# Peptides against a protein of PDB entry 4N78: the designs that were tried, part 85

Target 1, 186 residues: chain A of PDB entry 4N78
Amino acid sequence: HFQVICRLLGYQGIAVVMEELLKVVKSLLQGTILQYVKTLMEVMPKICRLPRHEYGSPGILEFFHHQLKDIVEYAELKTVCFQNLREVGNAILFCLLIEQSLSLEEVCDLLHAAPFQNILPRVHVKEGERLDAKMKRLESKYAPLHLVPLIERLGTPQQIAIAREGDLLTKERLCCGLSMFEVILT
Target 2, 155 residues: chain B of PDB entry 4N78
Amino acid sequence: MAELQMLLEEEIPGGRRALFDSYTNLERVADYCENNYIQSADKQRALEETKAYTTQSLASVAYLINTLANNVLQMLDIQASQLRRMESSINHISQTVDIHKEKVARREIGILTTNKNTSRTHKIIAPANLERPVRYIRKPIDYTILDDIGHGVKW

## One batch from the design tools (peptide; aimed at target 1 E172, target 2 I109 G110)

Design b2_p30_2_s4 (made by RFdiffusion4, then SolubleMPNN; from b2_p30_2, 12 letters changed)
Fold by OpenDDE base, seed 3:
Structure b2_p30_2_s4 (fold): chain B 186 residues (1-186), chain C 155 residues (1-155), chain A 30 residues (1-30)
Amino acid sequence: as target 1 above (186 residues)
Amino acid sequence: as target 2 above (155 residues)
Amino acid sequence: DKEKERIQTVLDAASKYAKEHNFSTFRTPP
């Protein structure tokens, strides 16, 4: 589903969606969540020491549950605050999955474009064969497919310009070194 | 443009008219040749004249047809070339617009991106001092402070 | 297609002949 969404929206659509999600997240964090957090901080026990590890996980959980019982039982915390946190979580997850899907799409595009852009994969050399000879053969094989040089030789100036710009746009992808998710997390 | 206009307005219509006129003239030539042969005392001469007129007529018609056909073909070629040029121009504009849109889109999404950092996982350091469990004294929490924050029922 | 080529060849030859003999215009008998 996320792959389809990425294909449908493209870069612009994804950007718009991400921006809107960020606004929503910001509004949730700075609004209701912040207010609840502040209030909770005021009512939180000033001294909450870690129980002894000897009590085991269930005992520790019961201890904390008892310490926070009044807070957990606050109805609005469950209905409003936790819901908002879920929304934030869903937004973050959505952004992550979109970025992952987009990255996969971009990698596929790069791989498909590679033969046309004189980007050759490293060839596995069998024992006894020279890497250089194989690479030269590969280069010779794909040389006719180099789009920009081909258009530079046969195309109009306008076509050459478009080809170069297209080539650049094809090479420059987010997956090469950019992350949206890291921005969302900061 | 001028050549196409000349073909459309002058050469092709002119050729069509000439061909139509030749059709009517062929009938006249045929009638003349027939009458001339019948009335002539020298049948051999009349026959030779008929042959000459026939050859001329056929050659002329062939020329007119060929000329007209070539002009029509030339017209079509020019039109096809014009259409191809228009298509090329439209494609160029379309591609330029698409590239521009893509650049804008990439700028927009680029604002939402940062360089990928290989962040080392920060080790969560457990606090060293296991403080003795302080006996929890249950104090009533006053939640009235939250009454103005939620969309819930104000009590 | 072969027939078209043959016809065209004949037309070309006739046209050439017409040009050579100045038969580009249809001459009517007197």
Scores: peptide ipSAE 0.217, ipTM 0.651, DockQ to the pose 0.006
OpenDDE base, seeds 1, 2, 4, 5: peptide ipSAE 0.205, 0.205, 0.208, 0.207; ipTM 0.652, 0.660, 0.652, 0.650

Design b2_p30_3 (made by RFdiffusion4)
Pose (drawn by RFdiffusion4):
Structure b2_p30_3 (pose): chain A 186 residues (1-186), chain B 155 residues (1-155), chain P 30 residues (1-30)
Amino acid sequence: as target 1 above (186 residues)
Amino acid sequence: as target 2 above (155 residues)
Amino acid sequence: AAEEEEEEELREENLETYEERWEEAEEAAE
């Protein structure tokens, strides 16, 4: 699903959705969640020690039950507090997962662009063979596929300018050195 | 474009009227052969001149049509090339607009991004100078090696 | 208000870092 969502939205669609999800998270954190956090903070026990081991675990469980009774009995703890938090969590997971799908989408695009952009994988080296002397030979094999230099050789200035722009857009992807989940959290 | 204007404004309309002239001139020439036969004293001579005019009328109508047909074809060939050049220009404009729309989309998501500081190194990196193997040499106990440390006491 | 100005400055710094990377990639293609 995320794979399809990335393809249909593109960069502009994903960006707007992320910007809108930030507005939703802001609306919830500064809104209903904040109201209920302030309310439950007063219902909270002002102080609460952690009992020594001596009291034993059953007596510690009894102690936490009494100290946190008002939290346990709060009627809207699930239907509101947990619900709102789940929505914020899902919004964060969507941003993380959608960025991962986009990374996979970009790296596949780049793999198909590599033959037309003079990007060769490492070649096997037998005895008496140097990669330096061999990689250059392989580059000659795929020389007719190098797009930008071919158009600069036979193309019109208009075709050349267009080729340079398109080649730049093809090789520059977010997965080459950029990320978003960090900015989302910040 | 100059050859097209010449075809559209003069040569086609002109060659076309020259055809209409043939329409009117031939009906005159048909009457003249009938009149020249009637006035003729020599019916065989007047028939041979009618035949001459018939053959000449045929050669003329075939020539006028051929000339006009070549002009119409040249016009269509030129117009076909115009559409070829125009489509090429429209395609470049389209590619240009696509590049622009993509730049706008990438600028929009670029706001939500930062550098991912990732690097690549080796599993093990040996030091530039390996530790020299130090030979063992016996030496006596010396109770003076600390004399210069702090407030020593010499003996 | 200060928090909103800090968010706007972070968006501008991110955009400038993004555009700088594109300019470096264009110059490297020359």

Design b2_p30_3_s1 (made by RFdiffusion4, then SolubleMPNN; from b2_p30_3, 16 letters changed)
Fold by OpenDDE base, seed 4:
Structure b2_p30_3_s1 (fold): chain B 186 residues (1-186), chain C 155 residues (1-155), chain A 30 residues (1-30)
Amino acid sequence: as target 1 above (186 residues)
Amino acid sequence: as target 2 above (155 residues)
Amino acid sequence: ELEEKLEEELRKKNEKEYEERLEKLRKEME
């Protein structure tokens, strides 16, 4: 589904969706969640001393459970605050999955374009064969397919310009060095 | 453009008219030949004359048809060439627009991106040859395990 | 260019001959 979404929306559509999701997340965080957090901070026990380590993990847990019992049982926390947090989480996951799917599509595009852009795959060299010789052969084989040089030789100035721009656009992909998800996390 | 205009406005219509006139003339010639044959005492001479007129008429018509056909073909070739040029221009514009749109889209999405911090993995000393862009292939992370944590939306 | 000129001359010649024959025919029909 995410792959289809990526294909359908393209870069622009994805950007718009991501921007809107960021707005939603921001709204949730700065609005309801913040308000609940502030309220919770106000009702938090002012003095919560660390229990003695001698009580062990279970005892410490029980202590904190007791101290926070009223907060945990607060109905609105479960229904509203946690729901909003789930929505934020879903938005983050959505962004992550979109980025991953987009990356896959971009990689596929790069792979398809590679023979035309003088990007040769790493050939598996059998034992005893020189990598350089194989690469040279491969280069020679695909040399006529190099689109930009071909068009530069045979095409009009306008065609050359388009070919160069297209080549750049084809080479420049987010997956090569950019992350959207990191921005979302900030 | 001048040649096409001449073909469309003068040569082809003129050729069509000439052909039509030729048809009318052929009918007259046929009538003449028939009457001449009936009235002539020398039927053989009349027949030879008819043959001559027939041959001439056919040759004329053939010429007119050929000329007209060639003019039409020439017209079509010119038009086809014009269409090809137009198509080329449209394609060029279309491609330019698409590239522009793509650039805009990329700028927009680019605002939402930051450089990936490539953890200093050990400089695989790529041999001195062509720095192949390291294609970072992200393994798809299966998030199905998280389906129950969120809003319950099964993706 | 030479072919075009030749074709044009041939055309003119044929047209002239045809017209002459037509004119002769007209005269005979009168």
Scores: peptide ipSAE 0.016, ipTM 0.647, DockQ to the pose 0.004
OpenDDE base, seeds 1, 2, 3, 5: peptide ipSAE 0.016, 0.000, 0.015, 0.017; ipTM 0.645, 0.647, 0.646, 0.651; seeds 1, 3, 5 fail the geometry check

Design b2_p30_3_s2 (made by RFdiffusion4, then SolubleMPNN; from b2_p30_3, 15 letters changed)
Fold by OpenDDE base, seed 4:
Structure b2_p30_3_s2 (fold): chain B 186 residues (1-186), chain C 155 residues (1-155), chain A 30 residues (1-30)
Amino acid sequence: as target 1 above (186 residues)
Amino acid sequence: as target 2 above (155 residues)
Amino acid sequence: SEEEKKELELKKKNLELYEKRLEELRKAME
């Protein structure tokens, strides 16, 4: 389960895994895949003109099939190149799923921390309740839970610093505006 | 520290020794009282003397025990306080280390990230300093921005 | 000696005080 993986690895572990995956992907792309692509380019028909439209789609397909027959039937392409492409694909998917799972975890953390960070939950206003009144009530309810202000009032300078840093770290999450997947795709 | 040292090295050992000596003395006093009672023609006087000695001895022992106990308690309190301070210090260090580790982790993963709205074609620009979250105006953080990312994978 | 007697009386009083305190402690522990 990707969620469990995310929890287990944390940011550090995820970073390491992602880095390694990127290396693997890079290696595959720049190595075997590139070599095969180069080879394929060499064996590509030098002259492949679009057949006349009068041949219809089947005829055109057959034409290209014939022109590319040797390439399509290239055994190494199917066995090695496609496998490598699958590996790349799997790596990409893995990264995507990890990111998604991480985002979920981050959201959960944010939600759990919210009462302590002066973040009020979205309030569904019931019929007849004023939003403002409800918000005031909530503010009053959660005011004692505001950790940073509390520590600022009662804590040592060191504790205050830690609390602030912790608060910041809690608030700053990847899901708020960062994507790993986009980087992987580049 | 000086007080603790005095308690550990002088007061408590001294108190223990005193108590032990007192015990020994009590035995001697008891023997004396017994002999005195047997030898004395005035048994009533001897008895009263014995009572006096007994009272004195008991009072002395009680005092010694009380003093020793208080010293031990004081010692324990001091030690407990020291331990608490140490614990606090350790906790502080631990927290600092954890925060540091987290920051490092964040940096490491951060280099692998880009802004979500960035075009696929843009070079990995160093993550722009996450704009310090503007002072959360007490408006409920609209996490709806996050709603679009997580919906697909009910795992 | 009168001084010894006074000392003894003081010790006696102290003992009584200790006994009282002990009893109070006992009661508090119940």
Scores: peptide ipSAE 0.017, ipTM 0.619, DockQ to the pose 0.005
OpenDDE base, seeds 1, 2, 3, 5: peptide ipSAE 0.015, 0.020, 0.013, 0.014; ipTM 0.630, 0.619, 0.626, 0.632; seed 2 fails the geometry check

Design b2_p30_3_s3 (made by RFdiffusion4, then SolubleMPNN; from b2_p30_3, 11 letters changed)
Fold by OpenDDE base, seed 5:
Structure b2_p30_3_s3 (fold): chain B 186 residues (1-186), chain C 155 residues (1-155), chain A 30 residues (1-30)
Amino acid sequence: as target 1 above (186 residues)
Amino acid sequence: as target 2 above (155 residues)
Amino acid sequence: SEEEKLEEELRKKNLELYEKRLEEAREAAK
């Protein structure tokens, strides 16, 4: 599903969706969630003494439950806060999954373009074969497929410009060094 | 353009008219040959004359047809060439527009991105200047990461 | 252009020959 979304939206569409999601998340965090958190902080017991160890784990738990009873009851009554937190969580997850899906698509594009861009895969050298010789053979094999040099030799100036720009756009992908998710988390 | 115009306005119509006129003339020649054969006392001579006229008429028609055909072919070749040039121009424009759209899209999404904190590589503090093409340091794409993904994609 | 000129000349000659023959035929028919 996320792959389809990525394909349908493209970079521009994804950007728009992400921006809107960020706005929504910001609105939720600065609005309702902040208000609830402030309220909860106000009702939070100022002094919570650690009960004596003699009460045992159940007693200690009961003690804390009692101390936090009002908060728990308030939070349970105010389901809106939890719902908003859920929405924020979903938005974050959505962004993560979109980024992952986009990265996969980008990697696939890079792989498909690699033979045409003089990017050779790492060759598994079998025992006894010289890596250099194998690499040279591969380079020679794929040399005719190098699109930009080919167009530079045979194409019009306009075609050359387009080819170079296209090549650049093909090489430049987010997965190469950029993260959207990290921005969302900051 | 001038050649195409000449073909369309003068040569091809002229050739068609010539063929039409030739048809009319051939009919007259045929009538003459028929009448001459009927009226002539020497049927053999009349037949030979008719053969000569027929051969000449066929040659003339063949020439006219060939000339017209060549002109039409030339016209079509010129038109095909023009269409190819137009197609090329449209394609170039289309590609330029697509590239531009993609660049805009890349800029928009780029605003929402930050550099991946890779532990070992020195903080390439790419200056925040959005306008300068971030010199993508060509890290060799380690394709080994994809080794696990390739087996599962059931098309 | 030279081939085209030659073809045009040939066309003119053929037309002239044809017309001449037609005229001869008309005269013979008279």
Scores: peptide ipSAE 0.024, ipTM 0.581, DockQ to the pose 0.004
OpenDDE base, seeds 1, 2, 3, 4: peptide ipSAE 0.024, 0.024, 0.026, 0.023; ipTM 0.583, 0.588, 0.563, 0.577; seeds 1, 3, 4 fail the geometry check

Design b2_p30_3_s4 (made by RFdiffusion4, then SolubleMPNN; from b2_p30_3, 13 letters changed)
Fold by OpenDDE base, seed 4:
Structure b2_p30_3_s4 (fold): chain B 186 residues (1-186), chain C 155 residues (1-155), chain A 30 residues (1-30)
Amino acid sequence: as target 1 above (186 residues)
Amino acid sequence: as target 2 above (155 residues)
Amino acid sequence: EEEEELEEKLKEENLKLYEERLEKARKEME
């Protein structure tokens, strides 16, 4: 599904969706979640000291349960705050998955374009074959497919410009060095 | 442009009219030849005259047809050339627009991106033979595994 | 180009000859 979404939306669509999601997340964080956090901070015990270890784990648990009773019993926390946190989480996951899917699509595009851009695949050298010889053969095989040089030789200046731009756009992908997800996390 | 216009407005219509007129005239000539043959005392002469008219008529028609055909062909060639030029122009514009749109899109998405922190992978001692960097082909992630994760945004 | 011009001239002459003959025929019919 995410792959299809990526294909349909393209860079522009993805950007728009991501921006809107960021707005939503921001709104949730700065709005409802913040308010709940503030409320929680108010009801949080001002002094919560670790009980003596002598009380053991059960005693310590009971102590904290008692200290946090008001928080645990805060019904709105479960219904609203946790829901908002889930939404934020979902948004983050969505962004991650979109980025991953986009990266896959970009890689595919790069692979498809590679023969036309003088990008030779890694040749699996079978035992006994010289890597250099295979590479030369591949270069020779794909040399006629190099789009930009071909157009530079045969095309009009306008075509050359378009070809160069297209080539550049094809080569430059987000997956090559950019991350959207990191931006979302900040 | 002037040539095409001349062909369309003058030469081709003129040629068609000439051909049509020729048809009418040929019918008259045929009638004349028939009557002349019937009325003439010298049938051989009348026949030869008819042959002459026939030959001339055929030549004339052939000429008219050839001229018209050539004009039509020329017209078509010019039009084809114009269409090709137009197509080329449209394609160029289309490509330019597409590139522009793509650039805009990339700028937009680029705003939402940061440089990937290349994890300091241990200095892989580049083997002496500069193996061309293997493009990391990521295995397709099956995202269906995550279809059940998340409660969706209840608007 | 010269051959084409010559052919065109010949064709025009033939056309004129036809027209002249046709006109003559018309006059004789009148």
Scores: peptide ipSAE 0.026, ipTM 0.662, DockQ to the pose 0.004
OpenDDE base, seeds 1, 2, 3, 5: peptide ipSAE 0.028, 0.023, 0.018, 0.012; ipTM 0.658, 0.663, 0.659, 0.660; seeds 1, 2, 3, 5 fail the geometry check

Design b2_p30_4 (made by RFdiffusion4)
Pose (drawn by RFdiffusion4):
Structure b2_p30_4 (pose): chain A 186 residues (1-186), chain B 155 residues (1-155), chain P 30 residues (1-30)
Amino acid sequence: as target 1 above (186 residues)
Amino acid sequence: as target 2 above (155 residues)
Amino acid sequence: EETLEQQEDIINQYKERNANPTTFEEGREE
């Protein structure tokens, strides 16, 4: 699903959705969640020690039950507090997962562009062979496929300008050195 | 464009009217051969001149049509090339617009991004100078090696 | 396995060449 969502939305669609999800998270954190956090903070026990081991685990469980009774009995703890938090969590997961799908989409695009952009994989080296001497030979084999230099050789200035721009857009993808989840959290 | 204007404004309309002129002039020439036969004293001679005019009328109508047909074809060939050049220009404009729309989309998501500081190194990196193997040499105990450290006491 | 290594080599070459994409730079400045 995320794969399809990435393809159909594109950069502009994904960007707007992320911007809008930030507004939703802001609305919830500064809104209903904040209201209930302030309310439950007062219902909270002002102080609460951690009992020594001596008291034993069953006596510690009893102690936490009494100290946190008002939290355990709070009627809207699930239907509201947990619900709102789940929505915020899902919004964060969407941003993370959608970026991962975008990264996969971008790396596949780049793999198909490599033949037309003079990007060769490492080649096997036998005895008496140097990669320096061989990679350059392989580059000659795929020389007719190098798109920008061919158009600069036979193309019109208009075709050349358009080729430079398209080539730039093809080789520059977010997965080459950019990320978003960090900015989302910040 | 100059050859097209010449075809559309003069040579086609002109060659076309020259055809209409043939329409009116041939009906005169048909009457003349009938009159020249009637006045003629020599019926055989007048028939041979009618035949001459018939053959000449045929050669003329075929020439006028051929000339006009070549002009119409040249016009269509030129117009076909115009559409060929126009489509090429429209395609370039389309590619340009696509590049622009993509730049705008990438600018929009670029706001939500930062550098991912990732690097690549080796599993093991040996030091520039490996440790020299130090030979063992026996030396006596010396109770004076600390004399210069702090407030020593020499003996 | 070799095909995967070759794909990784290709991806690494894109990353080495384009550590800082310029088409996203204007958006980052904003």

Design b2_p30_4_s1 (made by RFdiffusion4, then SolubleMPNN; from b2_p30_4, 15 letters changed)
Fold by OpenDDE base, seed 5:
Formats: structure tokens, C-alpha cells, sequence
Structure b2_p30_4_s1 (fold): chain B 186 residues (1-186), chain C 155 residues (1-155), chain A 30 residues (1-30)
């Protein structure tokens, strides 16, 4: 599903969706969640000392329950905060999955483009084969597929310009060194 | 352009007129041949003349049709070539626009990206001194001391 | 695992040849 979404939206659509999600997350964090956190901090006991061991586990539990009673009651009354946190979590997860799906799509594109861009697959040399000979054979096999040099030789100036721009756009991908998710986490 | 214009304005219309005139002439020739055959004392000669005129007329019509057909085909080829050039121009513009749109889209998404911190695979240099795992002797916490405090239902 | 390795290899090859996606970076500086 996420792959289909990535294909449908493209870079522009994904950018728009991500921007809107970031706005929503920011709004939730700076608004409602921040307010709840501030309120919770106000109701938290300032001094929560470990009760004496003499009270035993039940006594200690009761002590902490009493100290946190206001927080528990507040949390039960303000279930909206948990829902907002869930929404934030879902948004983050969505962004992660979109980025992963986009990366897969980009990798697929790169794999398809590689033979046309003089990017040869790393060949595992079987025992007894010379790496150099195998690489030379591969280079010779794919040499006719090098699109930009071919167009530079046979094409019009306009075609050459378009081919170079297309080649650049094909080669430059987010998966090569950029992350959107890291920006979202910051 | 000049060739196409000449074909459209002069050669093809001229060929059509010539063909029409040829039809009219064929009718006249037919009438002449019929009358000549009826009036001629030598019917064999008249028949031979009719055959000659018929052959000549058919050859003339065939020539006119062939010339006209070739001119029409030439016109169509020129037009097809013009359409192909126009298509090429449109495709070029379309590709340029698409590339531009893609660049804009990439700039937009780029705002939302940062460089992946290549986690330097710091070779976790296993500290040479394997600090002997201090056997955390988990002293069993004797929870029996807590038995007296809670109203726990003795199951 | 082999597919994953191939995917990583292709990414690495492109990264080595084209480390800076310039078109995307134009958006980052803004």
C-alpha cells in the first residue's frame, strides 16, 4: 500500500503530505500535549522520597498510589492526551513507512537505470575466474547501453541537454544520503 | 513550404482539371469514332482507327491518374513530415516542463531532508580488557518479609 | 538477503559517484 502511495504521489505529493503531517505533529506537541505535560508537572509531588523499607511492598505501593493519585485521576479524566499521543505516534510511523517505501522505489529505479548509466553490478567472482576479465566482459556487454554518451554522439543539442538533465535526476536520489525521518525526529 | 503550396494550389487542382478535361475529350473521341465508323466505307480502317484512339485515350487517362496520385502522395508525405516535426517540438517542450516540475518537486522535498549521519561503524573495539562479567549474584529477594502487611487473600 | 545486499550495493555505488544530490540540496539551504 505504501509503495502505491509513493508511486502515485511522487516527490511533490510526498513532500506536501509530509509537510502537513509535520504541521499537525507540531501543533499537537506545542499545543495540547505541552499543556498536559505542564499540568502533569504541576501536580507531580515535588518530593517523592522512597518510603522506608519497613512499610513492605504493599505499603510502598499504597504510598506511591497515594502520591500519584492526582496524576492517575487526571490521566483518567484526560484521555484526550493519550489519543493525541497516539496520533503523533501514528504520524511518525506513517512518515517512517513512507520513507522506507520511497527508498525501495528509488532503489528499484536505480537498479533499472544502472546498466544505462555505466554502473555495473558487483560481480561475485567464482573460484578460478579472473575478476578483471569478468569486469571487462561486463563493461563490453553494457557499453552500448550508455545512454548519455550515445545521445551526445548522435543527438541534437536539445536532446543532449534533456538527456543530461534526465540522467542527473535519475542519479540523484534521497536514498543515496538523505533522510526525511531524521528531520521529523528532531 | 513552397513545394507543398505548389502541390496544393497548382499541381493537384491542375491535375484534377486535366483529368476532367480528359473525360470530356474521351467523350468527344468516342462520338467521333462512332460517327467515323458509321460514315466510313472502309469499316476495317475505321475500326483500327478506333482502336488506336482508344489505346491513346486510355494511356492518356492512365498517365493523368498516375501523375495526380503521385502528387497527392507527395503532398501527404510532406504533411506527415511536418506533423512529425511538430510532434517532436511538442515532445521537447513537454519533457522540458516535466524536468522542471521534477526539479521543483525535489527542492520541495529537499527542505524536509537532512544528511544521513553515516554512523561511522566505529569498530566497537572490543575493549581488550573484557571486564570479567561481574557475576551479579542475584541474591534472591526474600519477599516473605512482606507477607504480614497486605490484606492479600491467601489463595 | 541477496536482494538486500544488491540493494545496498547499488545505493553505495550511486552514493560514491554522486554523493551530493544537488537538486535536493538546493531545497535544504533554504
Amino acid sequence: as target 1 above (186 residues)
Amino acid sequence: as target 2 above (155 residues)
Amino acid sequence: SELEKQNQDIIEQYREKFPNPKVFEEGMKE
Scores: peptide ipSAE 0.336, ipTM 0.756, DockQ to the pose 0.528
OpenDDE base, seeds 1, 2, 3, 4: peptide ipSAE 0.332, 0.333, 0.326, 0.334; ipTM 0.753, 0.754, 0.750, 0.755

Design b2_p30_4_s2 (made by RFdiffusion4, then SolubleMPNN; from b2_p30_4, 16 letters changed)
Fold by OpenDDE base, seed 4:
Structure b2_p30_4_s2 (fold): chain B 186 residues (1-186), chain C 155 residues (1-155), chain A 30 residues (1-30)
Amino acid sequence: as target 1 above (186 residues)
Amino acid sequence: as target 2 above (155 residues)
Amino acid sequence: SEEEKRNQDIIEQYQERYPNPQVFQPGMEE
């Protein structure tokens, strides 16, 4: 489903969706979540000292439970905050899934374009085969498929320009070195 | 352009008119030949004349048809060439626009991207010294110490 | 999977050649 969405939207559509999601996330974070965090900070016990180890694990747990009782009660009262956090989580997840799907699409495009762009698949050299010989054979086999050099030789200047631009657009993909997710996390 | 215009406006219509006129003329010739044959005392001569006129008329029609056909073919070739040129131009424009749109789209999405910190997967250089797997003697964590704290449900 | 390996290989090859896609970066003067 996400693959279809990515195909339908294209780069522009994905960008728009991502921007909108970022706005939503930002709005949620700066709005209700921020307010909740501020309130929680106010209710937080000013001095939470680690109880003495002598109380054992149950005593320590009880101590923290007591100290955080107000926070837990407050959190339980504000179910809206959890909903907002879920929305943020869903938005992040959605972004991740879109990015993954887009990457898969790009990889597919790259795989299809590779023979035409003098990018040879890494040949698993079976034991005993010379890598160089195989590579040379592959290069020879795919040499006629090199689109840009072919057009440069036979095409009009306009065609050459278009071919170069198209080649560039084909070669440069997000999956090669760019991440959207890191931007979302910042 | 001038040649195409001449073909469309003058030569082809003219050829069609000529062909039509030729048809009318053929009818007249046929009538003449028939009357001539009836009135002539020398039927053989009249027949030969009829054959001659028929041959001439057919030749003229054939010529007109051929000329017209050639003109039409020429017209079509010119038009086909023009269409091909137009198509090429349109395709070029279309491709240029598409590339531009794609570039814009990519720039837009690019704003939302950052360079992947290719964490250099440090080649975990396997330390050459295969330290002998320290036999993790799983000392069974004797959880029996916790048995005394639980409310033992006596069976 | 073999497919995943191929995908990684192709990405790596393109990444090596085009590590910084410029078309996605702002400021490419047309």
Scores: peptide ipSAE 0.349, ipTM 0.754, DockQ to the pose 0.387
OpenDDE base, seeds 1, 2, 3, 5: peptide ipSAE 0.023, 0.336, 0.341, 0.333; ipTM 0.611, 0.747, 0.745, 0.753

